# Designs tried in a protein design run: peptides against a protein of PDB entry 4Z63. Part 215

Target 1, 334 residues: chain A of PDB entry 4Z63
Amino acid sequence: LCLGMNDLTGNIPEDLFHLKRLNLLGIQENRLSGSLSREIRNLSSLVRLDVSWNLFSGEIPDVFDELPQLKFFLGQTNGFIGGIPKSLANSPSLNLLNLRNNSLSGRLMLNCTAMIALNSLDLGTNRFNGRLPENLPDCKRLKNVNLARNTFHGQVPESFKNFESLSYFSLSNSSLANISSALGILQHCKNLTTLVLTLNFHGEALPDDSSLHFEKLKVLVVANCRLTGSMPRWLSSSNELQLLDLSWNRLTGAIPSWIGDFKALFYLDLSNNSFTGEIPKSLTKLESLTSRNISVNEPSPDFPFFMKRNESARALQYNQIFGFPPTIELGHNN

## One batch from the design tools (peptide; made by RFdiffusion4, then SolubleMPNN)

Design b2_p22_8_s4 (from b2_p22_8, 6 letters changed)
Fold by OpenDDE base, seed 2:
Structure b2_p22_8_s4 (fold): chain B 334 residues (1-334), chain A 22 residues (1-22)
Amino acid sequence: as target 1 above (334 residues)
Amino acid sequence: SELEKKFPDKVDLKNSSWITTE
């Protein structure tokens, strides 16, 4: 049953929960309010639940043990409070959990050993606190992780060295510290292609350690961190780099010539830094900007990207990396 | 949360922008 993208108000009629054969319930993009009914437990055949973009409030009901076929739960952009229900945090069937842009709070706890099917997790823009869950790497299929805009104090856990399934990772604006440790750990994530660390590590030095290596890195965003240092030499080995945003830092020195050697680099933002010297001639010869059509069909994160103009400006949403226009931004350097 | 209101069109990109996921 798909009732999304309407102006429906109120609560879900109770009689809807009598549909025991229902595989898909989509009521997204409405004005539905109140608590999500516990009677959702009666939808024992449910595979997909989309309640996103509503006015739901209260705690998410702890009924997911009664939903053994549930693969997709989309609840983004609601007013949900509390934590992730125990039954949801232990769901062996769940492939995708999206609860981005809610008011969920407390410590983030997932039983990753039970969540054997979880491949996508979006908990961005919530009120989770404490530390990053050390056991996330135990979610052996977890590929896409957005934990942005939570209050995860401290460092990236050492256990993330073992996060082999991780491909797309955002921790933007999560109060993280120690970029050197974070990069030192995350370099071991051999499948990591997208890393977003914007609005963390405030005032730290961007490590220029030649021992760092991100072989499969395509997207690196470390913007607005007030990072000091220079263009990191270790990045030159990330030959698949497509998008680099290091804007709004305090990076100094020259823009190195090797930045123009990235054959797939179509988006470069080094603006609002303190770079000096000449613009490398190699940048004027970037193949991706001159001759190559960017393949729109490459795998991308499940979480959206946002281009923020300033702290108060409305962000532009980009659902795919290739939605960004080909860009070289070097403005506001001195 | 309140932030995911109507996004403006893609045109007005770059006065002073950065990429994030929030």
Scores: peptide ipSAE 0.378, ipTM 0.745, DockQ to the pose 0.233; fails the geometry check
Fold by OpenDDE base, seed 1:
Structure b2_p22_8_s4 (fold): chain B 334 residues (1-334), chain A 22 residues (1-22)
Amino acid sequence: as target 1 above (334 residues)
Amino acid sequence: SELEKKFPDKVDLKNSSWITTE
């Protein structure tokens, strides 16, 4: 049953939960309000539940143990409060959980040993507090993780060295500290292609440790951290780099010539730093900007990107990396 | 949290911006 993208109001009729053969319930992008009914438990054949972009409130019902076939739960952009229900945090069937842009709170706890099918987790823009859950690497299929805009204080857990499944990781605006430790840990994530760390590590030094290596890194965003230092030499080994944003830092020195050697680099923002010297001539030879045939069919994170403006509260949303226009921004450097 | 408005992908870049994910 697909009723998304309407102007439906009120609660979900309880009689809808009598549809025991229902595999897909999509009621997204409406004005549905109230609590999400516990009677969802009656939808024993449910594979996909999409209640996103509504006005739901209260706690998410703890009934997911009665939904043995549930693979997709989309609840983003609601008013949900409380924690992740225990049955949801232990779901062996769940592949994708999206609860971004809610008011969920407390410590983030997932039973990753039970969540054997979880491959995508989006909990961005919530009120989770404490530390990043150390057991996330135990979610052996977890590829896409957005934990941005939560109150996760401290450092990236050491256990994330073992996060082999991790490909897309967003931790932007989560009050993280120790960028050197974070990069030192995350370099061990052999499948990591997208790393977003914007609005963390305030005033720290960007490490220039030549021992750091991100082999498969395609997207690196570490903007607006007030980072000191220079363009990190270790980044030159990330030959697949497509998007780099280091804007709004305090980086100094020259822009190195190797920045133009990235064959796939189509988006570069080094603006609002303190870079000096000449623009590398190699930037004029970027193949991605000269050739029209960039393969646009690459996997993208499930979480959205936002281009935030300093003077505007309004952000631009990008659902795919290749949604960004080919860009070289070197402005506001001196 | 405040409910976000849905916006389509945009290609309009303005000066003095940065990328984030929330």
Scores: peptide ipSAE 0.353, ipTM 0.749, DockQ to the pose 0.234
Fold by OpenDDE base, seed 5:
Structure b2_p22_8_s4 (fold): chain B 334 residues (1-334), chain A 22 residues (1-22)
Amino acid sequence: as target 1 above (334 residues)
Amino acid sequence: SELEKKFPDKVDLKNSSWITTE
């Protein structure tokens, strides 16, 4: 049953939950309000539940143990409060959980040993606090992780060295400290292609350690951190780099010539730094900007990117990396 | 959190902006 993209109001009729053969319930993009009914438990054949972009409130019901076939739960952009229900945090069937832009709070706890099918997790823009969960690497299929805009004080856990499934990771604006430790840990994530660390590590030095290596890194965003230092030499070994945003830092020195050697680099933002010297001639030879054949079919994160101009402004949403226009931004350097 | 209103995918010119996933 698909009722998305309407102006439906009120709550879900309780009789809807008598549909025991229902595999898909999509009621997204409405004005549905109140609590999400516990009677969802009666939908024993449910594979996909989409309640996103509504006015739901209260706690998410702890009934996911009665939904053995549930693979997709989308609840982003609601007013949900409390924690992740225990049955949801232990779901062996769940492939995708999206609860971005809610009011969920407390410590983030997932039973990754039980969540054997979890591939995508979006919990961005919530009120989770404490530390990053050390057991996330135990989610052996977890590829996409957005934990942005939560209050995860401290450092990236050492256990994330073993996060082999991790491909797309965002921790933007999560009160993280120690960029040197974070990069030193995350370099061990062999499948990591997208790393977003914007609005963390305030005023720290960007490490220039030649021992750092990100083999498969395609997207690196470390914007608005007030980072000091220079363009990191270790980045030159990330031959697959497509997008680099280091804007709004305090980086100094010259822009190195190797920045133009990235064959796939189509988006470069080094604006609002303190770079000096000449623009490297190699930037004029970027194949991605001269050739029309950017392969549009590369895998992208499940979570959206946002282009923000300021903290209060409406962000532009980009659902895919290739939604960004080819860009070289070097403005506002002195 | 504030309920974000739906914004269509807007391709806008990048002026003094940064990328995030918030």
Scores: peptide ipSAE 0.356, ipTM 0.747, DockQ to the pose 0.228; fails the geometry check
Fold by OpenDDE base, seed 3:
Structure b2_p22_8_s4 (fold): chain B 334 residues (1-334), chain A 22 residues (1-22)
Amino acid sequence: as target 1 above (334 residues)
Amino acid sequence: SELEKKFPDKVDLKNSSWITTE
């Protein structure tokens, strides 16, 4: 049943929950309100539940043990409160969980040893607090993780050295500290291609440790951290780099010539820093901007990027990395 | 959190809060 993208209001009719053979329920992008009924438990054949972009409130019902075939749960942009229900946090069938932009709170806890199928997690823009869950690497298929805009005070857990499945990771605006430790840990994630750390590490020094290495890194965003230091030398070894945003920091020194050696780099934002010297001539010769068509058919995060250039402006959504226009932003330095 | 406005070209399946920020 697909009723998404309408102007439906009120509650879900209770009789809908009698559809025991229903595999797909999509009621996204409506104005449905009230609590999400616990009677969803009756939808025992449900594979996909999409209730996103509604006006649902209250706690998410703890009935996911009665949904043994549920692979996709999309509940983003609602008013859900409380925590992740225990049955959801233990779901062995769930592949994708998206609860972005809710009011979920407390400590984030997932039973990753039980969540054997989880590959995509979006819990961004919630009210989770405490520490990052140390056991996330136990979710052995977890590839895409967005935990942005929560209050995960402290450091990236040491256990994330073992997060081998991790490919796309955002911790933007999560009150994280110790960028040196974070990068030192995350460099061990050998499948990591996208790393977003914007609005963390306030006023820290960007490490220039030559021992750091991100071999598969395609997208690095560490914007608006007020980071000190210079362009990190270790980044020069990330030959697959496509997008670099280090804007709105306090980085100093010269823009190094090796920045023009990235064959796939099509988006560079170093604006609003304190860089000095000349623009490297090599930057004017980026292959991606001169002669090479970058392949659009590359693996991307499951979820879009949001670009916010001005605090007063709404964020723009980009569903894939190549949706960003080819960009070199070097403005507002010195 | 507060409800966001829809993006014109929104694909619900891929709606996330991956942020590049200036």
Scores: peptide ipSAE 0.364, ipTM 0.709, DockQ to the pose 0.077; fails the geometry check

## One batch from the design tools (peptide; made by RFdiffusion4, then SolubleMPNN)

Design b2_p23_1_s1 (from b2_p23_1, 15 letters changed)
Fold by OpenDDE base, seed 3:
Structure b2_p23_1_s1 (fold): chain B 334 residues (1-334), chain A 23 residues (1-23)
Amino acid sequence: as target 1 above (334 residues)
Amino acid sequence: SAFAEERRAAAFERLQDENVIYR
């Protein structure tokens, strides 16, 4: 049953919960309000539940132990409060959990040893606090993780060295500290292709450690951190780099010539730093800017990006990285 | 609907600081 993208109001009719053979319930993009009924427990055949973009409030009901076939739960853009229910945090069937843009709070806790099928987690823009969950790497299939815009004070856990499944990771705007430790840990994530760390590590030094290596890194976004230092030499070994944003920092020194050696680099933003010297001639030879971009169909993060011209400007939403216009931004440097 | 558009706009405003790319 798909009733999404309407103007439905009120609550879900009680009789809907009698549909024991229902595999898909999509009621997204409506005006449904009140609590999400615990009677969803009666939908024992449910594979996909989409309640996103509604006016639901209260706590998410702790009934997911009665939904053994549930693979997809989409609840983004509601007013849910509390934590992730225990039964949801222990779901062995769940592949995707999207609770982005809610009012969930407390410490983030997932039983990753039980969540054997979880491959996508979006908890961006919530009120989670405390430390990042150390056991997140125990979610052995977890590929996409958006934890942006929460209040995760502290550092990236050491256990994330073992996060082999991690491919797309955003921790942007989450009050994280110690970029040196974070990069030192995350370099061990062999499948990591997208890393977003914007609005963290306030005033820290961007590490220039030649021992750092991100072999599969395609997208690196570390903007608006007031980072000091220079263009890191270790980044030159990330030969698959497609997008680099280090804008709105306090980086100094020259832009190195190796920045033009990235065959797939189509988006470069080093603006609003303190770089000096000449623009590398190698930037004029970037193959990705001289020929048609062939990487249009490559995998991308499930979470969107928001492009701003400045800190106060209205953003443009981009759902796909390849949707970014080919860009070289070097403005506002000293 | 006008309401849906307003909600989308409001949500968009709140989300602009998530995964920001600056130009």
Scores: peptide ipSAE 0.405, ipTM 0.903, DockQ to the pose 0.906; fails the geometry check
Fold by OpenDDE base, seed 4:
Structure b2_p23_1_s1 (fold): chain B 334 residues (1-334), chain A 23 residues (1-23)
Amino acid sequence: as target 1 above (334 residues)
Amino acid sequence: SAFAEERRAAAFERLQDENVIYR
């Protein structure tokens, strides 16, 4: 049953929950309000539930133990409060959980040992607080993780060294501290291709440790952190780099010539720093900027990016990394 | 609908602080 993209108001009719053979319920992009009914438990054949972009409020009902076939739960952009229900946090069937842009709060807790099928988690823009869940690497299939814009004060857990499944990770704007520790840990994530750390690590030094290595890193965004230091030498070994944003920091020194050796680098923003010296001639030879054949078909994070001209400007949403225009921004340096 | 657009705009204003790239 797909009723999305209408102007439906009120709550879900109770009789709808009698549809025990229903595999897909999509009621997204409506004006549905009130609590999400506990009677969803009656939809025992449900594989996909999309209630996103509504006016739902209250706590998410703890009925997911009665939904053994549920693979996809999309509840983004509602007014849900409380935590992730225990049954949801223990769901062995769930592949994708999207609860982005709600008012969920408390400590983020997932039973990753039970969540054997979870591959995508989006909890961006909530009110989760405390520490990042140390057991998140126990979600052995978890590839895409957005935890941006929460209040995860502290450091990246040491356990994330074992986060082998992690490919796309955003922790942007979450009040994280200790970038040196974070990078030192996350370098062990052998499948990590996208790392977004913008609006964290306020005023810290970007580590220039030659022992750091991100072999498969394609996208690195660490903007607006007021980071000090220079262009990190360890980044030169990330030969697959496609997008680098280190803008709005306090980085100094020269832009190194190796920045032009990245064959796939199509987006570079080093603007609003304190870089000095000459623009490397190698930047004029970037193959990705001269060739029209950018592989548009590469895997991208499930979470979108937002481009702003300035801190007060309205952002442009980009759902795919390759949607970014080829860019070299070196403005507003010394 | 106008209401849907308004909500999208409002959501967008909140969400734009995620994964921000500044130009």
Scores: peptide ipSAE 0.395, ipTM 0.899, DockQ to the pose 0.892
Fold by OpenDDE base, seed 2:
Structure b2_p23_1_s1 (fold): chain B 334 residues (1-334), chain A 23 residues (1-23)
Amino acid sequence: as target 1 above (334 residues)
Amino acid sequence: SAFAEERRAAAFERLQDENVIYR
């Protein structure tokens, strides 16, 4: 049953919960309000529940133990409060959880040992606080993780060295500290291709430790951190790099010639730093900028990016990184 | 609907600082 993209108001009709054979309920993009009914528990055959883009409030009902077939729960852009219900945090069937842009709070707690099927987690733009959950790597199939715009004070947990399933990770704007530790840990994530760390690590030094290595890194975004240091030598070994944004930092020194050796690099932003010297000639020979064959169909993060011209500018939303125009930005340097 | 557009706009204003790329 799909009732999305209407102007429906009020609550979900109770009679809807009598549909025991219902596999899909989509009521997204309406004006439904109040609490999400506990009677969802009666939809025992439910595989997909989409209640996103509504006006739901209160706590998410703790009824997910009665939904053994539920694979997809989309609740983004509502007014949900509280934590993740225990039954949801223990769901063995759930593949995707999207609760982005709510008012969820407290410590983020998931029973990752029980959540054996969880592949995608989007909890961006909530009110979670405390530390990052140390047991997140125990979600053995978890590939896509957006935890951006929460308040996770402290450092990346040491346990994330074992986060082998992790491919796409955003911790943007989450009050994180110790970039050296974070990179030292996350380099062990063998499948990590996308890393977004923008608006963290305020005023720290970008490590230039040659022992750091991100083998499969395609997208690195560490903008607006006021980072000091120079272009990190360890990055030169990330041969698959497609997008690099280190803009709005305090990086110094020369732009190294190896920056032009990345065959797949189509987006480079080093603007608003303190780089000096000459522009490397190798940048004029980037294959990705000279060839018309840009792969449009590569796997991408499930979370969107927002492109801003400056800190005060209105953003443009991009759902796919390959939607970015081929770009070299070196402006506002010495 | 007009209401849906307003909500999208409001959401966008809140969300634009989530995963920012500066250009």
Scores: peptide ipSAE 0.398, ipTM 0.899, DockQ to the pose 0.858; fails the geometry check
Fold by OpenDDE base, seed 5:
Structure b2_p23_1_s1 (fold): chain B 334 residues (1-334), chain A 23 residues (1-23)
Amino acid sequence: as target 1 above (334 residues)
Amino acid sequence: SAFAEERRAAAFERLQDENVIYR
């Protein structure tokens, strides 16, 4: 049953919950309001539930233990409050959980040892507080994680060294501290291709530790952190780098020539720093910008990006990284 | 609808600081 993209109001009719053979319920992009009924528990055959882009409020009902086939729960852009209900946090069937842009609060807790199928988690733009959950790496299939725009004070947990499944990770704008520790931990994530850390680590020094290595890193975004230091040498070993944004920091020194050695680099923003010296001639020979067509079919994060010209500018939303225009931005240095 | 557009706009204003790339 798909009723999305209408102007439906009120709540879900009670009789709908008698549809015990229903596999897919999509009611997204409506004006549905009130609490999400606990009677969804009666939909025992449900595989996909999409209630996103509505006016739902209250707590998410704790009935997911009665939904043994549920793989997809999309509840983004509602008014949900409270935490993730225990039954949802223990769901062995769930592949994707999207609760982005709600008012969920408290400590983020997931029973990752039970959530054996979880592949994608989007909890961006909520009111979660406390520390990042140390047991998140126990979600052994968890590939895509957006925790951006929450209030996760402190550091990246040491346990994230074991986050082998992690490929796409955003912790942007989450009040994180200690970039040296964060990078030192996350370098052990052997499958990490996308790392977004914008609006954290305010005023810290970007580490130039040659022992750091991100083998599969394709996308690194660490903008607007007021970071000090220089272009880090360890980044030169990330041969698959496609997108680098270090803009709006306080980085100094020369732009190194190795920046032009990245065969797949199509987007570079080093603007609004304090770089000096000459523009490396190697940048004029970037194959991705001169002769190569970038593969549009490359895997990307499930979470969107927002491109802003400056802090006060209205953003442009990009659902795919490869939607970014090929760019070299070196403006506003010195 | 105008309401849907307004909601999308309001949501966008909240979300634009989530995964920011400056350009």
Scores: peptide ipSAE 0.403, ipTM 0.900, DockQ to the pose 0.872; fails the geometry check

